# Ledger of designs, part 212: peptides against a protein of PDB entry 4PN1

Target 1, 261 residues: chain A of PDB entry 4PN1
Amino acid sequence: KIEMNFLNKPIVPDTTKVISNFLTHYLITEPVEHVEIEAKLGTLIDLETQNRFEFPVMNETILNPEFNLRTRFESDMTASEHKYLNEFLNQAFRDSQKPGRLPFAYKHTKQVDLFYETEDNSRDKIRVSKNQSDNQVLACVKKRRVADLFLYCPNDAFDIRISISDELPVSMPSGNQQPSLTRLKDRVGYVHQEIKIDLTKTTQNDPVYDTTERHELEVEFGNIADLRDRAQKAKDGMEAPLFRRVQLFMDNVRILRREHS

## One batch from the design tools (peptide; made by RFdiffusion4, then SolubleMPNN)

Design b1_p29_4_s2 (from b1_p29_4, 13 letters changed)
Fold by OpenDDE base, seed 4:
Structure b1_p29_4_s2 (fold): chain B 261 residues (1-261), chain A 29 residues (1-29)
Amino acid sequence: as target 1 above (261 residues)
Amino acid sequence: MSTTDEIFFPSNQYPFDMGDNVTLQDILA
């Protein structure tokens, strides 16, 4: 019989603990009411060199948010990379439909996001999302970025930003307001075990700048209520359910960030 | 319901340009 270690007990990686604590803070300690928790693939850019940041580490590393590292995170990727990930996820979807597997769910959404300035001129904009086909309103929210956690991944194609956001449902802007920004989103969502993986192509028409296209991949917790319950249990001394869910989430992220064309 | 045969961003069309098919007027209407 082989044992896991000299205690013959499972051990939780430090990364899992750190992320779990980060999530617990915004789920339980200072709870965000309409919380969205997602990880985006991208690149940590050194503001001085404008190249990918080079930390003196050799593996996945959570950066301490208390330090100003003079970096920016670019969530964009090349079309080639995005295409590769699309093909990869399509194959994963197909494979999951086989007997004995838990199947992916698949959803293709084409929407228009209209951004409106708030009356208080806050940095937070109201986003109205509409279906491109029938112009049906899908959502009207004020999204506020609450916190970020950055993972530098020197051995992988992408670095990771885990973001906590508050998506507050709000009333529709007055009919007299014009959108300050319009984005076309072509998104395919893959859901597996309540973890959402979204590939999004965004086209933005800026009146001042040329049309910009972005290619994004994000991984999101699809069941916040369950996650909050797990976080509460963790605060009450039972951490295992939360750790398991965070581990699942991060493993999916790790798979994706290693894939490139 | 999406079938296993549905492909997002078909390889022969990638990169898929949404701009060619959607005008600003279409968005604002």
Scores: peptide ipSAE 0.035, ipTM 0.458, DockQ to the pose 0.015; fails the geometry check
Fold by OpenDDE base, seed 5:
Structure b1_p29_4_s2 (fold): chain B 261 residues (1-261), chain A 29 residues (1-29)
Amino acid sequence: as target 1 above (261 residues)
Amino acid sequence: MSTTDEIFFPSNQYPFDMGDNVTLQDILA
């Protein structure tokens, strides 16, 4: 007979607890109404060296947001890395279609994001997203960055930023307003067990510096209502459902950040 | 600096699994 430990009960990794508490704060304690919760793959950069940050740890660790480590997060990767991840996810998609598996859903989206300044000149811009093919409006939101949680992952190709955002639906800008910025997004989205994984190629035209391209991978909680319910239960003393969901999310993130070309 | 790479797309596409709050791509910094 084999038991998982001396209590023969599941144990929750500390990382899961920390992240769960972080999420619970912005889901329940100080609730963000139109919350978006995503993890982006990227690199923690040391502002002094401009190289990848070197923290004196040997494994995945959550950085304390109360401490200024003089870092920035670059949510970008090389085209080759992005392509590798695309191929990896495509294979995962194919494998999931086999009998006995839970299948991925897949969607390819090409959109244009138009950014507009707000009337009050607030830092937050209005984003209008349109489908590239027919110019239909997909969304019009004012996104507010609420909080970030950074994971330093010394053994993996990427570090992680978990972000809490508030995407407030707003009215379309007036017809006389011109966008301050336009971005083209070519995105492939994978959904598995309500966890959304997006590979996005973003193209931005600059009149002076020509076209810049960025390659991003993000993992998002696709069912916020369920997550909020789980978080509420956790606040009420039943933490297991939340921990399970966060563990699933983080395991997917961990799989992805370990992959590189 | 990397050159533009072509993204491979599966031939079969399916709608996203519907969640209560599936958002668009995050705004780039």
Scores: peptide ipSAE 0.020, ipTM 0.444, DockQ to the pose 0.023; fails the geometry check
Fold by OpenDDE base, seed 3:
Order: structure tokens, then C-alpha cells, then sequence
Structure b1_p29_4_s2 (fold): chain B 261 residues (1-261), chain A 29 residues (1-29)
């Protein structure tokens, strides 16, 4: 007979615990009301070398936010990498439609985001999102970045930023207000077990750099209510449901960050 | 539902995030 370990009980990876605690803080302890929780694939850049950051670790590592590592996170990737991931996810989608699997849902969305300055000239801008096809308003929000957690992934193509944001619904800007910034978003979205995976091409006109494009991949918790419930249970001493959901999320992230062209 | 591939081009500029306000207490509690 073989046992899992000397206790013969499941054990939770430390990474899962740390991330779970991070999420619990902003879900329960200091709750963000309109919380968005996403992981973006990108690269931790060393500000001194302008190359990918090198840390003396050999595997996925959550960076301690109390230390100034002189890094920045670049959430962009190459067009070829983005294309490869698109193809990869398309195949994953197709495979998931087979009998015995849980199917992906898929959606292709093209929208324009209009950013407006607030009347108080606050740092946070109002974002009005519209469907490109019919100009229908999809959302009007004021987004605030609350917290980030960075994962250095030396063995993978990408590093990870997990972000907590507050997306506060707000009223539409006055009719006399002009947007300070306009971004076109072309997004292909995949949903599996309430985890959202989005490939987004963002186009922005810049007077200095002409038209710029960004290529991003993000993984998002699609059911915040469920996640909050799990986090509450964790605070109450039942951690397993939260750990399972975080593990699922991170496994999806881990799959994606290993893929490259 | 059918999936679609997208054609993308490299950007000239990249968005960067610098710094963080998360505390150790937030993640190690």
C-alpha cells in the first residue's frame, strides 16, 4: 500500500497558501467592494539592466513586496507569442468539447475604452467601454489598482502579476467632456470552470509614438461571489475550498506561462 | 462555438508597473 505522505493526508503547496492569504485580505479583511482579481503574464524587468530580472531562485517564487528589487513589470508580449497562445487556447477549446470534458466557453469582443478625467482631477480616470460594432455602452467604471503580487518564474516564458482592482460603477461623464485617451481592445476570451482567460490586443494612438499595440494575456476569477464565500470560509477555519479554487487558478496560469512561440 | 485567431503586431511601447504597496502581513497572515 502506498500513502501520500507520513500523515496520509493531502498537503497544500505554500504558494497556494500565500496567494490565498493575499486574496482573503482584499476579499474579507479589508474588502474591496467591486473587486477584480486577475493574473497577467509578462516579464519582470530589472531596472538597472533592462533585462529580465534574475533572482537566485530555481522555481516559481512570490516576491516579497517589502523589498525594493528595482523591478518593473512589463505586461506585454510579442505578437508571435500572443498568436501562439491564441492557437494553443483554440486547440484547448476544441479538445474540451469532447465527451467527458468540461467545455470552454468562447467569446470574441471588440470594444473601445474611452478614458475621462474626473472633475476632481483625481488620478483615477473614468473608463467608458463601448462595443465597437454598435457603440453601445458596456460599462462605465472608475478603476483603482489596490494591490499587486508578483511571481518570478525562472523556468517559464513569463512572470506573473496578480492584481487586485476596484472597479466602481460610476455615472457617465458629462456630454461636454472629451476623452483624454481612447483604446481599442480586441479580445478573445475563454472561460473554463469560471476561470476567464483573455487574449487582448490593445491599440492606442500616441502623438509621439504613432499607433501602439499591446498584447496581453490575463487570467481572471470569473466568480467573485464564490471566491469571496470561499475566502470567508477560510477565515472561519475551513481553508480547503479556497485552496482548491486558488490551485485551479494557478494551474491554469502555470500552463499558460510555459507556452511560447 | 468556433474560435478565431487574431493577427497581432509588436508594440513600440510597453506598459510598465513599478512598485507595490502590498505588505508582507497581507500575504503571510
Amino acid sequence: as target 1 above (261 residues)
Amino acid sequence: MSTTDEIFFPSNQYPFDMGDNVTLQDILA
Scores: peptide ipSAE 0.020, ipTM 0.371, DockQ to the pose 0.020; fails the geometry check
Fold by OpenDDE base, seed 2:
Structure b1_p29_4_s2 (fold): chain B 261 residues (1-261), chain A 29 residues (1-29)
Amino acid sequence: as target 1 above (261 residues)
Amino acid sequence: MSTTDEIFFPSNQYPFDMGDNVTLQDILA
């Protein structure tokens, strides 16, 4: 007979607990009403060396936000890396369609985001998203970055930023207002068990900054209501459902960040 | 079921987030 451990009870990795607590704070304790929770693959850059951050750890490590480590996070990757991940996800999609598996859903979207200044000239801009094909308005929101959690992953191709954002629905800007920024998005999205995985090419144009282009991979919680319910249960003393969902999310992230060309 | 598309993007790596110093670019990213 074999037991899991000397208590013969499941144990949750500390990483899962830390992330779960981070999410619970912005889901329950100080709730963000229109919360978006996503992980981006990228690279932590040491501002002193301008190389990938080197921390004296040997595995995936959540960085303490209370300490300024003098880093920046680059959420971009090469076209080759992006293509490789696309091929990888395409294969994963195909495999998931087989009997006995839970299937991926897939969607390709192209949109333009127009950003407008607010009346108070706050840093938060109004984003109007339109479909590129017919210019139909898809959404009008005010997005605010609320918090970030960084994972240093020395053994993998990418580091991770988990971000909490507030996407508040707002009224359309006045017709005489000009956008301060324009962003084109070409995105392929994969959904598995309500976890969204997006490969996005972003082209950004604005009158102040030079045109920029990025290639990003994002992993997002697709069912915030369910996640919030799980977080509430955790606050009420039942942590297992939240831990399981966070573990699923992080396992998907871990799979992706290990893949590279 | 659904068909998957191959993605081709030209390589151009910019910009970045600044940790605690969130910029407009960081918000829009």
Scores: peptide ipSAE 0.013, ipTM 0.373, DockQ to the pose 0.019; fails the geometry check

Design b1_p29_4_s3 (from b1_p29_4, 13 letters changed)
Fold by OpenDDE base, seed 3:
Structure b1_p29_4_s3 (fold): chain B 261 residues (1-261), chain A 29 residues (1-29)
Amino acid sequence: as target 1 above (261 residues)
Amino acid sequence: MAKTNELFFPSREYPFDMGDNVTLADILA
């Protein structure tokens, strides 16, 4: 007979605990009302070298936010990497339609995001999102970045930023206001077990600079209410449901960050 | 403009092989 360990009980990876505690803080302890929780694939860049940051670790490592490591996070990837991930996810979608699997849902969305300055000249801009096809307003929000958690992944193609954001619904800007920035978003979205995976191509027209295109992949918790419930249970001493959901999320992220062209 | 059921990004920057134009309809068929 083989046992899992000398206690013959499952254990939780430390990474899962750290992330779970991070999420619990912003879900329960200091709750963000309109919370968005996403992981972006990208690269931790050393500000001094402008190359990928090198940290003396050999595996996935959550960076301590208390330390200024003089890094920035670049959420962009190459078009070839983005295409590869698109093909990979398309195959995963196809495979999930087979009997005995839980199927992916798929959605292709094209939207325009219009950014407006606030009357109080706050740093947070109002974002109006419209459908490109019919110009219908999809959302009008003021997004505030609340917190970030960075994972350095030396063995993978990408590093990870987990972000907590507050997306506050706000009234539409006055009709006399012009957008300060316009972004076109072409997004293919995959949903599996309430985890949303988005590939987004963003085009920005800058009047001074040439049109810039960015390619992003994000993984988002699709059911915040469930996640908040799990976090509350964790605070009440029942951590297992939260750990399972975080583990699922992170496993999806880990699959994706290993893929490259 | 990419069709709503297109699984791939229509980008000139993407190297597409002849078999890469798969739609949701093609997958579900």
Scores: peptide ipSAE 0.018, ipTM 0.433, DockQ to the pose 0.020
Fold by OpenDDE base, seed 5:
Structure b1_p29_4_s3 (fold): chain B 261 residues (1-261), chain A 29 residues (1-29)
Amino acid sequence: as target 1 above (261 residues)
Amino acid sequence: MAKTNELFFPSREYPFDMGDNVTLADILA
């Protein structure tokens, strides 16, 4: 007979606990009303060297947000890496359609994001998202970045930023307002067990600079209500449901960040 | 370098509908 450990009980990785606590804070303690929780693949850049940050650790580690490490996060990858991940996810999608598996859902979306300045000259912009094909308004939100948690992943192709955002639904800007920025987004989305995985190609036209293209991969909690319920239970002393959900999320992130072309 | 425009073209084998969540089962149905 094989047992998991000397207690024969599941053990929760410390990373899962730290992330769970981080999420619980913004779900329950200081609740963000229209919370979006996503992990982006990218690179922690050392501001001094402009190279990938070199932290003296040998595995995945969460950086303490209270310490300024003089880093920035670049949520971008090469077109080749992005293509590889797309092919990888397409294969994962296909494999999940087989009997005995939980299937992925897939969605391809092409949208235009129009950014408008707020009347209060706040740093937060209003984003109007429209479908590229028919210009139908998909969303109008004011997105506020609330918090970030960075994972340095020295053994993987990418580092991770987990972000808490508040996506407040707002009224459409007045017809006289011109967008300050326009972005084209080509997005393929994969959903598995209510975890969303999005590959996004963003094209931005700059009047001064040539068109810039970005390639992003994000992993998002697709069921915030369930996550909030789990977080509440965790505050009430039942942590297991939250830990399981965070573990699932992080395992998906870990799979993706290890893939490289 | 594969043109970035090719990155999101669904495989000819899997024409997913634009804007909808679809499974392979839904496509084959």
Scores: peptide ipSAE 0.009, ipTM 0.440, DockQ to the pose 0.021
Fold by OpenDDE base, seed 4:
Structure b1_p29_4_s3 (fold): chain B 261 residues (1-261), chain A 29 residues (1-29)
Amino acid sequence: as target 1 above (261 residues)
Amino acid sequence: MAKTNELFFPSREYPFDMGDNVTLADILA
């Protein structure tokens, strides 16, 4: 009989603990009411060199948010990389439909996001999302970025930003307001075990800047209520359910960030 | 126009030319 270790007990990786604690803070300790929790694939850019940041580490490393690292995160990728990931996820979807597997669900969404300035001139904009086909309003929210956790991944194609956001439902802007920004989103979403993986092509028309296209991949917790319940249980001394869920999430992220064309 | 019914991004249309046909006017209407 083989044992896991000299205690013959499961051990939780430090990465899982750190992320779990980060999530617990914004789920339970200082709870965000309409919380969105997502990981985006991208690149940590050194502001001085404008190249990918080079930390003196050899593997996945969570950066301490208390330190001002002169970095920016670029969530964009090349069209080729995005295409490769789409093909990869399509294959994963097909394979999951086989007997004995848990199937992916799939959704293709084309939407228009209209951004409006708030009356208080806050940095937070109101986003009205509409379906491109019928112009039906899908959502009207004020999204506020609450916190970020960055993972530097020197051995992988992408670095990771885990973001906590508050998506506050708000009333529609007055009919007299013009959108400050319009964004077309073509999104293919894959859901497996309530983890959402979205490939998004975004076309942004800025009145000041040329049309920009972005290619993004994000991984999101699809069941926040369950996650919050797990986080509460963790605070109450039962951490295992939360750790398992975070591990699942991170394993999906790790698979994706290693894939490149 | 990629058929909305296609399960996946058409590999041949990638990068998705999000159809030249959606004018700003169509979005603002």
Scores: peptide ipSAE 0.022, ipTM 0.417, DockQ to the pose 0.014; fails the geometry check
Fold by OpenDDE base, seed 2:
Structure b1_p29_4_s3 (fold): chain B 261 residues (1-261), chain A 29 residues (1-29)
Amino acid sequence: as target 1 above (261 residues)
Amino acid sequence: MAKTNELFFPSREYPFDMGDNVTLADILA
């Protein structure tokens, strides 16, 4: 007979606990009303060297937000990496359609985001999202970045930023306002067990800056209500449901960040 | 049903967007 450990009880990885606590804070303790929770693949860049940061660790490590490590996060990848991930996810989609598996859902979307300054000149901009084909308004929100948690992943192609954002619905800007920024998004989205995986090619037109293009991969919690319920249960002393959902999320992130061309 | 063979091809090999880049200093500030 084999036991899991000397207590014969499940044990949760510390990474899962730390992330779960981080999420619980913004779901329950100081709740963000219109919360978005996503992980972006990218690179932690050392501001001094402008290269990927080299922390003295040998595995996936959550960085302590209390310390200024003189690092920036670049949520971008090469076209080749992005293409490879697209092919990888397409294959994963196909495999998930087989009997005995839980299937992916898939959606391709093209939208334009128009950013407007607020009347109070706050840092947060109003984003109007429109369908690129017919200019139908999809959303009008003020997105505020609330918190970030960074994972340094020395053994993988990408580091991770987990972000908490507040997407507050707001009224449309006045017809006299010009957008300060325009962003075209070409996105292929995959959904598996309510976890969203998006590959996005973004073209940004700025009146002041040159046109920029980005290739991003995002992993998002697709069911915030369920996650909030799990976080509440965790606060009430039942942590297992939250840990399981966070573990699922992180395992998907781990799969993706290990894939490279 | 979504086409399983649908691909989009990024046009640039080394894209960069300063707008979404965040420093730890910015977060702690």
Scores: peptide ipSAE 0.017, ipTM 0.354, DockQ to the pose 0.017

Design b1_p29_4_s4 (from b1_p29_4, 13 letters changed)
Fold by OpenDDE base, seed 2:
Structure b1_p29_4_s4 (fold): chain B 261 residues (1-261), chain A 29 residues (1-29)
Amino acid sequence: as target 1 above (261 residues)
Amino acid sequence: MSTTDSLFFPSNEYPFDMGDNVTLEDILA
């Protein structure tokens, strides 16, 4: 008979614990009210070399936010990489429709995001999201980035930024205000077990900067209420449900960051 | 249910390097 280990009990990877603790802090300890939790695929860039940073590690590593690592995160990929991931996810979608599997859901959306300055000149802008087809207002929020956690992934095509954001619903800006920034978002979304995977092409029109286009992939927790419940249980001494959900999330992220054209 | 018959086709343009001039505000927006 073979046992899992000398205790014959499951052991949780340290990565899962660290991420779980990070999430628990902003879900329970200092709770963000309208929390969004997402992981973006991208590249940690060394500010000195302007190349992908080379940390002295050999595997997936959570970077300690207490240290200034002199890096920036670029949440972008090539069109070919983005296309490959789209094809990959389409195949995953098809395979999940087979008997005995849990199916993906799929949605294609096109929206316009209009950003407005706040009256108090705060750093946070008001985002008005509209459907491109009928100009219907989908949301009006003030998004605040609360915290980031970076994962350096030397063996994979992408590094990861996990972000905690607060999306506060706010009133529409006055009719006299002009947007300071406009973004067109073309997004295909996949949902599996309440984990959202979005491929987004963003076209940004800025009066100061030239039109820019970005290709992004993000993975988001689709059920924050459930996640918060799990985090609360973890604070109460039952960590397993949270660890399982975080593990699921991270496994999906790991699958995606390993795929490339 | 939506089908996957239609692919999302990203632009064939090269990735834009946002460089060092990207402000925190731009990232947060």
Scores: peptide ipSAE 0.013, ipTM 0.436, DockQ to the pose 0.017
Fold by OpenDDE base, seed 4:
Structure b1_p29_4_s4 (fold): chain B 261 residues (1-261), chain A 29 residues (1-29)
Amino acid sequence: as target 1 above (261 residues)
Amino acid sequence: MSTTDSLFFPSNEYPFDMGDNVTLEDILA
């Protein structure tokens, strides 16, 4: 019989622990009420060089948020990369429909996002999302970015930003308000084991910045209630359920960030 | 059951007027 290690016990990767602790903080310790937790694929850019960030590490590394690294995160990819990922996920979807597998769910959504300034002129904007076909309101939220955790991934096509956001449901803006920004989103969503993977093509015309089109891939925890429950259990001394869910999430992220055209 | 399809459409199909006071924050929103 082969044992896992000299203790013959599972060991949790340090990355899993760090991320789990990060999530637990915003789920339990300082709880965000309407929390959204997602990972975006992109590139860490060194502000000094304007090239991809270079750090003296050889593998996936969580950057310490307490240090000012003078980087920006570009949550974008080329059209070819995005296409490749779309094809990859389509194939994964098809394969998952086979007997003996857990199937993906799939949804294609075309929506328009309208952004409105808040009454207090805060940095937080109200986002109204509507279906492009019938203008049905899909959501009206005030989204606030709470925290970010960056993973530098020198061996992969993309770096990762894990974001904690508060998506507060709010009432529709008054009819006299004009949107400050309008954005079209073409999104294909895949859900597997309550983890949501979204490929999104965003179209907007910016007169100042050359950001007419953006291609994003996001991985999101689809069951926040379950995740919060797991985080609470972790605080109560039972960490395994949380670690397992975070590991699953990160494995999906790791698969995706390695894929490129 | 839904079938997978393409996400892609022409980038210039939907021109928008973003106004004259667009910020980086607006783009990233």
Scores: peptide ipSAE 0.011, ipTM 0.418, DockQ to the pose 0.014; fails the geometry check
Fold by OpenDDE base, seed 1:
Structure b1_p29_4_s4 (fold): chain B 261 residues (1-261), chain A 29 residues (1-29)
Amino acid sequence: as target 1 above (261 residues)
Amino acid sequence: MSTTDSLFFPSNEYPFDMGDNVTLEDILA
């Protein structure tokens, strides 16, 4: 017989605690009402070198947001990397349909996102999402980026940005308003245990620089109500349920960021 | 559920225009 440790009890990784606290803040302490919580795969770029950021650490590290490291996050990957991840997730989907597994759900969506300025010229944007095929409105939200948490992952192909956003449902912009930005999203979505994994090809037409494409992979908490409940329990002194959900989320992220062509 | 194996690939289509006042924040939104 073997034991986990000398106490024979689970130990919570510090990363899990830090992320859990981060989430609890925006779920409970300063609650975002219509919160979206997602992780994007990408690269922390050093603004001075324009190369991937280098930090004197040897493993996954949450960067302290209080420090200005002069970095930007590029939530893009190559077409080949994106294709590889698509194939990988397709295989994972197929494998999950086998007996004894919890199945993935799968959905392919194509939508157009139109971004509008608010009437008060707030930094918050109104996003109108429409189905590409019939132009039916899928959603109209006032989206605001609330906070980011960056994970530097020197051993993996990608770094991670965990983002907190507020997506408040709002009425459609006035008919006289023009979008400040229009983008196409071709998304292949996978859901497993209420964790959403989206591979998205985003296309934007820039009048100056022509069409730009981004290839993104996002991992999102699909059940915010459950997550909020877990966060509340954590505030009340019972942290284990939140830690378990965050661990699940991060393990999925870790799997994906390690996969590369 | 029925198994699906759909792949999509990047395309160079130009179906939509961006506004004149595109900020970095807009791009990252």
Scores: peptide ipSAE 0.011, ipTM 0.387, DockQ to the pose 0.015; fails the geometry check
Fold by OpenDDE base, seed 3:
Structure b1_p29_4_s4 (fold): chain B 261 residues (1-261), chain A 29 residues (1-29)
Amino acid sequence: as target 1 above (261 residues)
Amino acid sequence: MSTTDSLFFPSNEYPFDMGDNVTLEDILA
């Protein structure tokens, strides 16, 4: 007879536990009211070398936020990589429509984000999102970045930033106010088991660089209420549901960060 | 399908590498 281990009980990866604890903190312990939780694919850049950061580890590693590693995170990829991921996800979408699978949902959206300064000139700007086709207001929020957790992934094409944000719904800016920044977003979104995967092409006009374009991939928890419930259960001593959801999330991230052209 | 329902991005434009000029706003927004 073969057993899983000397206890013959399942265990969870340490990464899953660390991330779960991170999420639990901002879901339950110090709860963010309008929380958004997403992982972005990108590159940890060494500020000194401006190259990808090199850390003396051989696998996926959560960086300790208590240490200043002199890095920045660039949430960008090449158009070729982005296109490859688009094709990859399209194929995954098609395959998921087959009998016996759980299907992806798909949505293509084009929106413009208008950023406005607040009256107090705080760093947190008001974002008004509009549909590009009819200029219908989709959202008006004040987004605050609460926390980041960085994963260095030396074996993969991308590193990961998991971000906790507070997206507070707010009133529309006054009609006399001009946006400080305008950003066009072309986004294809895939949802599988309430995990949202977005490929976003962002276009922004810059006075110095003219028009800049970024290509981003993000993975988001699509059901915050469920996640919060799982986190609460974890605080109450039942961690398995949370671990399972985090594992699902991270497995999707791991699949994607390995893909490149 | 309509353009808004397309599975593919219409553009083959490459991102601009700002290098050292990457702003905090680009990271946070």
Scores: peptide ipSAE 0.025, ipTM 0.420, DockQ to the pose 0.016; fails the geometry check

